# Ledger of designs, part 111: peptides against a protein of PDB entry 3OAK

Target 1, 145 residues: chain A of PDB entry 3OAK
Amino acid sequence: DDLEQYLDEKILRLKDEMNIAAQLDIDTLNKRIETGDTSLIAMQKVKLLPKVVSVLSKANLADTILDNNLLQSVRIWLEPLPDGSLPSFEIQKSLFAALNDLPVKTEHLKESGLGRVVIFYTKSKRVEAQLARLAEKLIAEWTRP

## One batch from the design tools (peptide; made by RFdiffusion4, then SolubleMPNN)

Design b1_p27_4_s4 (from b1_p27_4, 12 letters changed)
Fold by OpenDDE base, seed 3:
Structure b1_p27_4_s4 (fold): chain B 145 residues (1-145), chain A 27 residues (1-27)
Amino acid sequence: as target 1 above (145 residues)
Amino acid sequence: EEEEEERRKLEQETTIEELERYRKERE
């Protein structure tokens, strides 16, 4: 119906924006490595984060989020960057908190690749302890019978 | 100011070893 179409388009637009933001940050960091220009800063994801969190927190969008595989873009945002770094603490914290409130199923984890990335966060020695615990909590909840 | 803080947060959070392990597991 009209509402379903509207919500699908809304989520798909956000998905595109997230993917573009991630790629622009990757390009910025690659150029920084190539040129040595330390004035280059990857800020596109951080700038878009409030909008992402706002959408992920809305209960009426949960089905649309999961059906359109927005979690793939969430996974992309959580992946390690070309300079050997992880996304900022704020991005990690905000996304893990938002994921905790979504009715994520095994099929969503598989189609997005999100499960593997979150497991990485549980194993990393460089991740803040509180975020590692949040990652562990998510894995425990997602693997429950 | 805020941009520099976010840059520092990004630049220091992983090791080459962790990245290599992640890439290997992803393949």
Scores: peptide ipSAE 0.020, ipTM 0.403, DockQ to the pose 0.041; fails the geometry check
Fold by OpenDDE base, seed 4:
Structure b1_p27_4_s4 (fold): chain B 145 residues (1-145), chain A 27 residues (1-27)
Amino acid sequence: as target 1 above (145 residues)
Amino acid sequence: EEEEEERRKLEQETTIEELERYRKERE
């Protein structure tokens, strides 16, 4: 119906925005590496983060989020960056928190690749302990029989 | 200051080994 279509379009637009933000930040960091200009800061994801969190936190959007594979964009945001760094602490914390409230199933993990990335966070020595624990919690929930 | 803080948070660097393992696992 009209509402379903509207919600689909909304999520797909956000998905595009997230992907663009990620690419812009990657471009910025690549340029930083190439030029050595440490004044170049990747801020596009951080700027968009409040909007992402707002959407992910809405219960009425859960099905739309999962059906349109927004988690793929979440995965992209969580992936290591070209310089070997992780996304900002706030991005990690916000996304992990939001993911806890979504009814994520195996099919969604397969479609998005999110599981592999979150597992990485459980193993990384560079991840803050509190976030590693959150990642562990997510994996535990997602792998329930 | 806010930008500097975000930069510090962003530069939570992983080891090359960890990145390689991650890449292998996702392939």
Scores: peptide ipSAE 0.021, ipTM 0.411, DockQ to the pose 0.042
Fold by OpenDDE base, seed 5:
Order: C-alpha cells, then structure tokens, then sequence
Structure b1_p27_4_s4 (fold): chain B 145 residues (1-145), chain A 27 residues (1-27)
C-alpha cells in the first residue's frame, strides 16, 4: 500500500546515502595515502551519523529496515578503512547501541554480512573494551536459541 | 579542533594481521 511504499523508499534513500558516504570517505583516505596530504580527513559518515541513528531508533521502521537490508550498509560502515584504521569511536558506539534495539534474525545477519563484522570486533585487540563488550552482547543475543 | 578530534577517533588503528584476517574471513 501507499504507506509501505513510502517507508520502503525512505529506507532505500538512506541506504544509498550511507553507501555514498562510505565511498567518499574511502576515496578521501586513499587520496591521503597516495598524496601524503594529511589535511584530507574522512568526515562523510560522521556527518550523516545523526540521521542514521534517528532512523534506526524508530520502532515503526524496524520491519522496513530489516526487509530492505539496511544492515548491509551498517556493516559497510563498520568495516576497517584503507589506512588500516577502524571507523570512529562514535560511529561504533552509536551503531552498536542502535542494533541492540532491532529484532535482528539469523537471515538478516547472513544477507548483510553483519554477523562476521561484529565477531571481528569481539576478537580485535585494538577495539575499545567497552565496544568489544557491546559487540559480544549483540552476538550473544543473536545466537540465542 | 572538533574536526581534529573526529580525525583521532577515525584513526583507531588495527594491526595489518587483523585487517588481513578480516578480509579473508568475509570472502
């Protein structure tokens, strides 16, 4: 119906914006590596983060978020960057918190690849302890029978 | 200065070994 279509389009637009932001940051960091220009800073994801968190926190959008595989874009935002760094602390914290309130199922983890990325955060020795604990909490909840 | 703070947060480094392992595991 009209409402369902409207919500689908809203989520798909955000998904596109997230993917663009991620790519722009990757491009910035690659250029920084190639040119040595340390003034180049990847900021596109950080700028878009408030909007992402706002959408992920809306209970009425949960089904639309999961059905349209927005979690794939969340996974992309959590992946290590070309310079070997992780995304900002704020991005990690905000996304893990938002994920905790979504009714994520096994099928969503598989189609998005989010499960493997979050496992990475539980294993990495460079991740802040509090974020590793949040990642572990998510894995525990998602793997419950 | 706020931009510099966000830069530092974005530069939370992982080891090359961890990065390579992640790449292999997701394939």
Amino acid sequence: as target 1 above (145 residues)
Amino acid sequence: EEEEEERRKLEQETTIEELERYRKERE
Scores: peptide ipSAE 0.020, ipTM 0.417, DockQ to the pose 0.041
Fold by OpenDDE base, seed 1:
Structure b1_p27_4_s4 (fold): chain B 145 residues (1-145), chain A 27 residues (1-27)
Amino acid sequence: as target 1 above (145 residues)
Amino acid sequence: EEEEEERRKLEQETTIEELERYRKERE
């Protein structure tokens, strides 16, 4: 219906914005590597994060989020960056917290690739302990029989 | 101030080995 279409478009627009933000940050960091200019800092995802968190926290958007594979963009945001760094602590914390409240199913994990990224966070020695715990919690929930 | 803190946190690096392992596991 009209409402569902509106919500789909809303989520798809956010998905595009997230993907653009991720790419811009990648471009910034690649340029930093190429030029050696350490003043170049990737901030596009951080700037967009409040909007992303707001959307992910809305229970009425859960189905739309999952059906439109917004989790693929979440996965992209969590991936290591070209310079070997991880996304900001706030991005990690906020996304893991938001994921905990979504009814994520196996099909969504497969479609998005999110599962493997979260597993990476459980294994990385560079991840803060509190975030590793959140990642472990997600994996435990998603792997329940 | 909060933005500066986030900038520093954003530059938290992983080891090359961890990155390579992650990439290997990607489909």
Scores: peptide ipSAE 0.020, ipTM 0.425, DockQ to the pose 0.040

Design b1_p27_5_s1 (from b1_p27_5, 11 letters changed)
Fold by OpenDDE base, seed 2:
Structure b1_p27_5_s1 (fold): chain B 145 residues (1-145), chain A 27 residues (1-27)
Amino acid sequence: as target 1 above (145 residues)
Amino acid sequence: MVKVSSYLDKHYKLDEEDKELLEKMYE
């Protein structure tokens, strides 16, 4: 129906915005590495985070989020930056919290690649213990028969 | 859709344990 279509479009727009933000941050860090300009700071994801959290927190949008593979963008946001650093603690915390409340299914894990990234977080030496435990919790939930 | 480069594709290789976990997730 009209509302469903509107919501789909909204989520798809957010997905694009998230991907753009991610790539811009990547580009910023790459330029920082190339030029040595330490004034270059990746801030695009942080700027967009409130909007992302707002959408992910809406229970009525869960199906729309999952059906449109927004989790792919969540996965992208969780990936390390070119210098190997992780996204900000707040981004990690917010996204893991959101993931914990979503009814993520097998097909969503396959199409988003989220599972691999979360596994990475359980093994990363740069991840805060608190968030590593959250990652472990998600894996446990997603691997239960 | 905007294509975004993947750090993990370049720098993270799955070991056997990881593959087993993914397999379980994909069942």
Scores: peptide ipSAE 0.654, ipTM 0.943, DockQ to the pose 0.853
Fold by OpenDDE base, seed 1:
Formats: C-alpha cells, sequence, structure tokens
Structure b1_p27_5_s1 (fold): chain B 145 residues (1-145), chain A 27 residues (1-27)
C-alpha cells in the first residue's frame, strides 16, 4: 500500500532526524564541557520539537509510530545530557503528554528501552513534580496485569 | 539508522525495585 509505505518512510525519517538532533546536542554540550565555552547552546532538539509533537499527536499515525519504534527516539530525547542535566521542561512535557495518549504495549517498551528511562524520571530530583507524577502514571499503566 | 550515545547506559544502574518494575512491564 502506497500510503502505508509513505507513512512508514515518514516515521523512519523522523527517527533519524530526532537521533541526529540528540547526538548534535550531546556533541555541543561535550564541547562546552571540554572548552568552557558557555556560548555553545544545545538547540537541535528544541528546534525539531514542533515537528515531533505534530507527528506524535496524530491518531492515524499511532500504529506506524509504534511499529517503527519511534519510541526509541523519544527515549533518546528524554535521556540526560552529558553534564547530567535533563532536556528542557517543554521537551519533557510534550513527550510525556504524547506518551500518555499512545497505546504503548510490552513489545514497544522492550524494543525502545522507554520503561527504564521513565522509571528514571520517577526518581530524579531534577524533574518537575507534575512530570514525575505523569511518569508514575505511565509506569502504573504499563505494569498493569 | 543513527546510533546515539546513552547517558543512562553509563550512569544509571538499576536496583532491585527498578528490575521488578521492568519485569512487570515486560510480562
Amino acid sequence: as target 1 above (145 residues)
Amino acid sequence: MVKVSSYLDKHYKLDEEDKELLEKMYE
């Protein structure tokens, strides 16, 4: 099916874009740490966030998103940066909101590694209370019998 | 596919509570 193929390719391209953005931000902050150049700002994920949110919010893309393991890229975006800091509050908020609306299943958690990262968010002192609560909610949903 | 370095792989060690939660998620 042409539409199905188109959607698959769209999601796979987005995965690559997200991963590139994440690594570029990592590289930027590593260089910032190494050189002390405080003018180096990690902005790649923030720049791409609107596109990510747009895709994740579309109900008709849910199956394509899950089947192509876009959640791996979501997991990557949620990981701490080299200095131990977390992605921006807006990134966290947007991604957790999107996760809350997706029918995430066991197989998706296994292949993405998302479960471990969300558990991390329930424990981190760097996470805003409202997002920690949302992380707890997700864990509760994903651990239901 | 672009591979990205993982902070948590290097700095986050799962405790027994975490492992139990993951096991439940993977059932």
Scores: peptide ipSAE 0.650, ipTM 0.943, DockQ to the pose 0.850
Fold by OpenDDE base, seed 5:
Structure b1_p27_5_s1 (fold): chain B 145 residues (1-145), chain A 27 residues (1-27)
Amino acid sequence: as target 1 above (145 residues)
Amino acid sequence: MVKVSSYLDKHYKLDEEDKELLEKMYE
């Protein structure tokens, strides 16, 4: 199917872009730590966020998103930065909102490692209360009998 | 495929409760 192939390629491209953005931000912050250059700002994920949100919000892309393990990139974006800080509040909020609307199944959790990261968010004291509640909601849904 | 560094792999160790939750997720 031509449309299916097109959508797969679209998601895979986004996945690569997300991973690149994440690593670039990590590299930037590592360099900032090493050099003390406070002018180094990690902005790659923030720049790409609107595109990510646009894709994750489309119901017709849900299967393509899940089948291509885009959730792995979502997991990566949620991980702490080299200095232990969390990604921006907007990134957290957007991604947790998107996760809440996706029909995430066991196989997707296994492939992405998302479960561990969301559990981390339920325990972190650096997470805003509203997002911690969303994380807990997801855990409850993913562990239902 | 782009390999991305993982902070949690280095700094987050799962306790028994976490492992139990993950096991439930994987059932």
Scores: peptide ipSAE 0.656, ipTM 0.943, DockQ to the pose 0.853
Fold by OpenDDE base, seed 4:
Structure b1_p27_5_s1 (fold): chain B 145 residues (1-145), chain A 27 residues (1-27)
Amino acid sequence: as target 1 above (145 residues)
Amino acid sequence: MVKVSSYLDKHYKLDEEDKELLEKMYE
């Protein structure tokens, strides 16, 4: 199906873009740590966030998102940065909101490693209460019989 | 596909509670 193929390719491209953005931010912050150059600011994920949100919010893309393991890139984006800090609040908020609306299943959790990261968020002292509650909700949903 | 380094892989070790939760997720 032409449409299906188009959507798959679209999601896969976004997946690559997300991964690139993540690694670039990681590299930037590693260099910041190494050099002390405080002018180095990691902004690649932030720049791409609107596009990510746009895609994740589309109900008609849910299957394509899940089938192509875009959640792996979501997981990557949620991981701490080299200095141990978390992604921006806006990134967290947007991604957790999107996750809350996606029909995530066991297979998707296995493929993406998302479960471990969300568990991490429930344990982190640096997560806003609202997002911590949402993380807890996700864990509850994903572990229910 | 671009391989991205993982902070959690390097710095986060799952405890028994975490493992149990993951097992439940994977059922």
Scores: peptide ipSAE 0.652, ipTM 0.942, DockQ to the pose 0.831

Design b1_p27_5_s2 (from b1_p27_5, 11 letters changed)
Fold by OpenDDE base, seed 3:
Structure b1_p27_5_s2 (fold): chain B 145 residues (1-145), chain A 27 residues (1-27)
Amino acid sequence: as target 1 above (145 residues)
Amino acid sequence: SVKVSSYLDKHYELDEEDKELLELMEK
């Protein structure tokens, strides 16, 4: 199926772009820490966020998103930066909202490592209350029989 | 593909309670 193949490739390309953006931001902040150059700012994820949100919001892409383990990249984007800080509030808000609307199953949690990260968010004192509540909601949903 | 560094792999370890929760989540 040409369309199915096209959609798979589209999601896989986005996955690569997300991973590259994440590592570039990590590299930038590591260099900032090493050199003390405060002019180094990690902006790659923020720049790509609109595209990520656009894809995650499309109901017709849900299966393709889940089948291609795009949630791994979502997990990566949610991880703390080298200085221990969290990704921007907007990134957190957008991704948690998207997760809330996806039919995430056990197998997707296993292959993405997303569960551990969301648990981390429920334990973090740096997370805004509204997002902490949403993280708790996801945990409750993902631990149901 | 791109291998991305993981902060949590280096700096975060679940306690026993959270390990059980994760197990339940991924079981």
Scores: peptide ipSAE 0.706, ipTM 0.952, DockQ to the pose 0.854
Fold by OpenDDE base, seed 4:
Structure b1_p27_5_s2 (fold): chain B 145 residues (1-145), chain A 27 residues (1-27)
Amino acid sequence: as target 1 above (145 residues)
Amino acid sequence: SVKVSSYLDKHYELDEEDKELLELMEK
């Protein structure tokens, strides 16, 4: 199926772009910490966010997103930066909203490591209350008592 | 694929309660 192949490749490219953006921001912050150069600002994820949101918002891409483990990149984007700070509020809000609408299954959580990160967000004192509640909602949905 | 460093791998350890929670998610 040509369309399926095209969509797979599209998602895989986005995953790579997301990972690159994340590492570039990490590198920028590490250098900022090491040099004290406050002009160094991590902006790569923010710049790519509209594209990420566009893809994650499409219901018809859900299977492609999940099958290609794009959630691993989502997990990566949610992780703290080297200084312990979290990604921007808008990144958090956008990604948690997207996660709330995806039919995430056990295999996706296991493959992406997303569960651990969302648990972290329920515990972090740096997370806004509304997002902490959303994280807790996801945990409730993903657990099998 | 690009390998990205993980802050949580270095600085975050789940307590026993959270480990059980994670197990429920991934089992």
Scores: peptide ipSAE 0.704, ipTM 0.952, DockQ to the pose 0.848
Fold by OpenDDE base, seed 1:
Structure b1_p27_5_s2 (fold): chain B 145 residues (1-145), chain A 27 residues (1-27)
Amino acid sequence: as target 1 above (145 residues)
Amino acid sequence: SVKVSSYLDKHYELDEEDKELLELMEK
């Protein structure tokens, strides 16, 4: 119906916005590496984070989020930046919290590539202990028979 | 849609144990 269509489009727009933000931050960091200009700061994701959190927190959007593969953009946001650094702690914390509340299934993991990234977080020495534990919790849930 | 470059695609490879774990998640 009209509402379903509206919600699908809303999520797809957010997905695009998230991807753009991610790439802009990547571009910024690449330029910082190339030029040595330490004044270049990647801020696009953090600027968009409140909107992302708002959407991910809506229980009534869970199916729409999963069906439209918004988790792909979540995965992208969790990836390291060109200098090997991780996204801000706040981004990590917010996204992992959201993942913990979503009924993520095998098909969503396959579509998004999220599983590999979460495994990465369990291995990274740069991840805060609390988030590493949450990553391990998610993996345990996603590997249950 | 916008295709975003992937750091992990370029710099990260799972070991055999983690590959098995990923298979469990995605089977």
Scores: peptide ipSAE 0.706, ipTM 0.952, DockQ to the pose 0.854
Fold by OpenDDE base, seed 2:
Structure b1_p27_5_s2 (fold): chain B 145 residues (1-145), chain A 27 residues (1-27)
Amino acid sequence: as target 1 above (145 residues)
Amino acid sequence: SVKVSSYLDKHYELDEEDKELLELMEK
């Protein structure tokens, strides 16, 4: 199927771009720590965020997103930076909103490692209350109580 | 694919309650 192949390739490209952006931001902050140059700012994820949000918001891409383990890249984007800080509030807000609308299943949690990260967000003192509550909501949904 | 370093792998350990929760999510 030409359309399915096109969509798969699109998602896989985005996945690579997201991973690159994440590592570049990590590298930037590591360099900032090493050099003390406070002018070094990690902005790669923020720059790519609109594209990520655009893709994650499309209902017709849900299966493609999940099948290609894009959630692994979402998980990566949510992880703390080298200095222990979290990604920007906008990134957190956007990604958690997207996660809330995706039909995430057990297999997706296993292959992405997303569950552990969301658990982390329920416990972190650096997370805004509104996002902590959303993280709790996701955990409740994914544990099927 | 690009391998990205993980802060949580180095600095975050789940307690027993969290491990059970994670197991439930991934079961």
Scores: peptide ipSAE 0.706, ipTM 0.952, DockQ to the pose 0.839

Design b1_p27_5_s3 (from b1_p27_5, 13 letters changed)
Fold by OpenDDE base, seed 2:
Structure b1_p27_5_s3 (fold): chain B 145 residues (1-145), chain A 27 residues (1-27)
Amino acid sequence: as target 1 above (145 residues)
Amino acid sequence: MVKVRSYLDKHFKLDEEDQALLDKMLA
């Protein structure tokens, strides 16, 4: 199916772009730590966020998103940076909102490692209360019989 | 494909309660 192939390639390209953005931000902050140059700011994920939100919000892409393990890249984006800081509030808010609307199944959690990261967000003292509540909601949904 | 290393793999260890929660999630 030509359409299915097109959608798969679209999601896989986004997945790669997200991973590249994450690695570039990691590299930036590692250099910041090593050199002490506080002018180095990690902004690659923020620049790509609108595209990520656009894709995650499309109902017709849900199956393709889940089948191609885009949630792995979502998980990566939610992880702390080398200095221990979290991604921006807007990134967190956008991704948790998107996760709340996706029909995430056990197999997707296994493949992405997302469950462990969301548990982290329920425990971190650096997470805003409203996002911690969203994390708790996801955990409740993913552990229901 | 770009492989990104996980910060949490090194810096976040689940206690028994959280591990049980994760296990339930993945069952």
Scores: peptide ipSAE 0.731, ipTM 0.954, DockQ to the pose 0.863
Fold by OpenDDE base, seed 5:
Order: sequence, then C-alpha cells, then structure tokens
Structure b1_p27_5_s3 (fold): chain B 145 residues (1-145), chain A 27 residues (1-27)
Amino acid sequence: as target 1 above (145 residues)
Amino acid sequence: MVKVRSYLDKHFKLDEEDQALLDKMLA
C-alpha cells in the first residue's frame, strides 16, 4: 500500500546514504595513505550516525529495515577501514545495540553478510571488551536451534 | 546504489572452528 511504499523508499534512501558515507570515508583514508596527509580524517559515517540510529530504533520500521537489506549497509559500516582501523566506538556501540533489538533471521544474515563481520568482532583485539561480549551474545542468538 | 568493497573479504580468513560457526548461522 501507500504507506509500505513510502517506508520502503525511506529505507532505501538511507541505505544509499550509508553506502555513500562509507565510500567517502574509505576514499579519505586511501588518500591519507597515499599522500601521508594526516589532516585527512574520515568523518562521514559519524556525521550520519544520528539519522541511522533514529531509524534503527523505530519498532515500526523493523520489517522494512530487514526486507530492504539495510543490514548490508550496517555490515559495511562495521567493516575495517583501509588502514585496518575500526569505525569509531560510538558507531560500533550504536549499531550493535540496534542489532540486539532487531529480529534478525537466517535469511537476513545470508543477504547482508553480517554474521561473518560479527564473528570478526569476537576475534579482534582492537574491539572494546563490552562490544566483544555483545558480539558474542549476537552469535549465540543466531546459532540457537 | 553505491557498491562498497568488503575489507574483510580480502583480509579476514575464518579458521575451521569459526567457519563452522558461520555455517551454523546460515543453515
């Protein structure tokens, strides 16, 4: 119906914005690596984070979020940057909190590739202990028969 | 739609135990 279409378009626009932000940060850090210009700072995801959190926190958008594979963009945001660094602590914390409240199913894990990334967060020594524990909690939930 | 390449696809290999865990999630 009209509302469903409106919500789909809203989520798809956000998905695109998230991917653009991710790519811009990647480009910034690649240029930093190439030029040695340490004044180049990746800030696009951080700037968009409040909007992402606002959408992910709305229960009425859960189905639309999952159906449109917004989790793929969440996965992208969680991936390491070209220099091997991780996204900011606030990005990690916000996204893991959102994932904990979403009814993620096997099909969503397949479509997004999120499972592999969350496993990475349980293995990385760069991750804060509290977030590593939350990642482990998600894995436990997603592997429960 | 903007396509963003995956860092982990190139730089993160799962060991046997973690691969089994992933397979379980995707079963």
Scores: peptide ipSAE 0.731, ipTM 0.954, DockQ to the pose 0.862
Fold by OpenDDE base, seed 4:
Structure b1_p27_5_s3 (fold): chain B 145 residues (1-145), chain A 27 residues (1-27)
Amino acid sequence: as target 1 above (145 residues)
Amino acid sequence: MVKVRSYLDKHFKLDEEDQALLDKMLA
């Protein structure tokens, strides 16, 4: 119906915005590395984070979020930057919190590649202990019989 | 659709244990 279509389009737009933000931050960091210009700071994801959190927090959007593979964009946001650094602590914390409340299934993990990234977070020495524990919790949930 | 290259595709290789874990997740 009209509402379902509206919600699908809304999520797809957000997905695009998230991907653009990620790419812009990547470009910024690449330029920073190439030029040594320390004034270049990747902030596009941080700027968009409130909107992302707002959408991910809505229980009535869970199906729409999962069906449109928004988790792919979540995965992208969790990826390290070109210099190997991780996204901000706030981004990590917000996204892991959101993932914890979503009914993520095998098909969503396949489509998004999220499982592999969360495994990375359990292995990385750059991840805060509290977030590593959240990653472990997600892995446990996603590997249940 | 904007395609963003994956850092982990190039820099993170799963060992046998982690691969088994991923396989279980995707089974």
Scores: peptide ipSAE 0.731, ipTM 0.954, DockQ to the pose 0.867
Fold by OpenDDE base, seed 3:
Structure b1_p27_5_s3 (fold): chain B 145 residues (1-145), chain A 27 residues (1-27)
Amino acid sequence: as target 1 above (145 residues)
Amino acid sequence: MVKVRSYLDKHFKLDEEDQALLDKMLA
């Protein structure tokens, strides 16, 4: 129906915005590496984070979020930057909190590639302990029979 | 849609134990 179509389009637009933000931050850091200009700072994901959190927090959007593979963009946002650094603590915290409340199923893990990234977060020594524990909790949930 | 390449695809290789864990997630 009209509402369903509207919500799909809304989520797809956000997905595009998230991917653009991620790519812009990647481009910024690549340029920083190439030029040595340390004034170049990746800020696009941080700027968009409030909107992402707002959408992910809406229970009525859960199906639309999952059906449109927004988790792929979440996965992309959790990936390290070209210099090996991780996204900001706030981004990590917000996204892991959102993942904890979403009814993520096997099919969503397959299409998003999220499982591999969360495994990375349980192994990285750059991740805060509280977030590593959240990552471990997610893995436990996603590996249940 | 913007296609963003994965950093982890290049820099994070799963060992046998981690791969088994991932396979369990995706089973």
Scores: peptide ipSAE 0.731, ipTM 0.954, DockQ to the pose 0.856

Design b1_p27_5_s4 (from b1_p27_5, 10 letters changed)
Fold by OpenDDE base, seed 2:
Structure b1_p27_5_s4 (fold): chain B 145 residues (1-145), chain A 27 residues (1-27)
Amino acid sequence: as target 1 above (145 residues)
Amino acid sequence: MVEVESYLDKHYELDEEDKKLLEKMYE
C-alpha cells in the first residue's frame, strides 16, 4: 500500500529528527558542564516540538506511530539531560498529553522503554503537580488488565 | 538511526516497587 509506505517513511524520518535533536541538546549541555558557559542553551527539541505535536495529535497516524516505535523517541525526549534537569515544561506537557490519547499496549512499552521513564516522573520532585498526576494516570492505565 | 545514550540507564536504579509496576505493564 502506497499510503502506508508513505506514512511509515514519514514517521521514521521524524524519529531520526527527534533523536538528532535530543543528541544535540545533550551535546550542548555536556559542553555547558565542561566549560561553565551558561550562555549555552539546549533548544533543539523545543524547536522541533511543534512538528512532533502535529504528528502525535493525528488519530489516523496512531497505528503508524506505534508500529514504528516512535515512542522510543518520545522516551528519549523525556529523559533527564546530562545536568540532571528535565526537558522544558512545554515538552513534558505536550508529550504526556499525546501519550494520554494513544492506545499504548504492552508491546509498545517493552520496545520503547517508556514505562520506566514515566515511573521516574511519578517519583520526581522536579515535575509539576499537573504532569505528575497525568503520569500517575498513565501508569494506572498501563498496569490495568 | 541515531543512537542516544540514556541518562536513566546511568543514574536511575529501579526499586522493588518500580520492578513490580514494570512487570504489571509487561503482562
Scores: peptide ipSAE 0.678, ipTM 0.946, DockQ to the pose 0.827
Fold by OpenDDE base, seed 3:
Structure b1_p27_5_s4 (fold): chain B 145 residues (1-145), chain A 27 residues (1-27)
Amino acid sequence: as target 1 above (145 residues)
Amino acid sequence: MVEVESYLDKHYELDEEDKKLLEKMYE
């Protein structure tokens, strides 16, 4: 099916772009730490966020998103940065909102590692209260019988 | 495919409560 193939390729390209953005931000902050150059700002994920949100919000892409393990890249984006800081509030808010609307199943949690990261967010003292509540909500949904 | 290093793999250890939650997710 041409459409299915197109959608798969689209999601896989986004997945790669997300991973590249994450790594570039990591590299930027590592360099900032090593050099002390405070002009180095990690902006790659933020720049790509609108595209990510656009894709994640499309109901017709849900199956393609889940089947291609885009949630692994979502997990990666939620991981702390080299200095221990969390991604921007906007990234967190956008991704948690998107996750709340996706029909995430056990297999997706296993293959993405997303569950562990969201658990981390429920325990982090750096997370805003409103996002902590969203994280808790996801955990509750994902642990339902 | 780009593999990104994981901060949590290096710096986050699940406690018993976390492990229980994760196990529930995987059921």
Scores: peptide ipSAE 0.678, ipTM 0.946, DockQ to the pose 0.849
Fold by OpenDDE base, seed 4:
Structure b1_p27_5_s4 (fold): chain B 145 residues (1-145), chain A 27 residues (1-27)
Amino acid sequence: as target 1 above (145 residues)
Amino acid sequence: MVEVESYLDKHYELDEEDKKLLEKMYE
């Protein structure tokens, strides 16, 4: 199917873009730590966020998103930066909202590592209460008997 | 594909309660 192939390629490209953005932000923060240059700001994920949100919000892409393990890139984006800081509130909010609307299954949690990261967010005191509650909701859904 | 390092792999250890949650997610 030409459309399915097109969508697969689209998601895989986004996955690469997300990973590149994450790595660039990591590199920026590592350099900031090494040099002490506080003018270095990690902004690559923030710049790409609108595109990520647009894709994650499309119902017709849900299967493609899950099948291509885009959630691994979502997990990567949620991870703390080298200085221990969390991604921006907007990134957290957008991604958690998107996760809440995706039919995430056990296999997706295993292959993405997303479960552990969301558990981290339920335990972190640096996370806004609103997002911590949403993280708790996801955990409850993913651990439902 | 770009391989990105994991901060949590290096700096985060789940407690027993969280490990149970994680295992439950994998059932």
Scores: peptide ipSAE 0.679, ipTM 0.946, DockQ to the pose 0.860
Fold by OpenDDE base, seed 1:
Structure b1_p27_5_s4 (fold): chain B 145 residues (1-145), chain A 27 residues (1-27)
Amino acid sequence: as target 1 above (145 residues)
Amino acid sequence: MVEVESYLDKHYELDEEDKKLLEKMYE
C-alpha cells in the first residue's frame, strides 16, 4: 500500500544518506592523512546521527529497517576509519543501543555483515568497556539456538 | 546505492573463535 511504499522509500533514502556520510568522512580522513592538515575533521556521520537514531528508535519501522537492509549502513558506520580509528563514542553508543532493541535475525546478519563487525568490537582495545559489554550481549543473543 | 569500502575487509582477519561465532549466527 501507499504507506508501506512510503516507508520503504524513506528507509532507502536514509540508507543512501548514511553511506554518503560515511564516504565523506572516509574522504576527509584520507585527505588529512595525505596532506597532514589536522584541521580536517570527519563530522558527516555525527551530523546525521540524530536522524538515524530517530528512525532506528521507531518500533513501527523495525520490519522496514530490516527488510531494506539498513543494517548494512549501520555496519558501515561502525567500521574503522582509514587511520584505524573508530567512529565517535556517541555513534557507537547510539547504534549499539538501537541494535539491542531490533529483532535481528540470521538473514539480516548475513546480508549486512554486522556480525563480523560486532565481533571486532568485542576484541578491540579502542572500545570503551561499557560498549564492549553491549557488543558481547548482542553476540550472545545472535548465537542463541 | 552508494558503495563504501570496508576497512575490516582489508585489515581484519577472523580467527577460529570468530569463525565459530559467525557460524552460529548464520545457523
Scores: peptide ipSAE 0.674, ipTM 0.946, DockQ to the pose 0.842

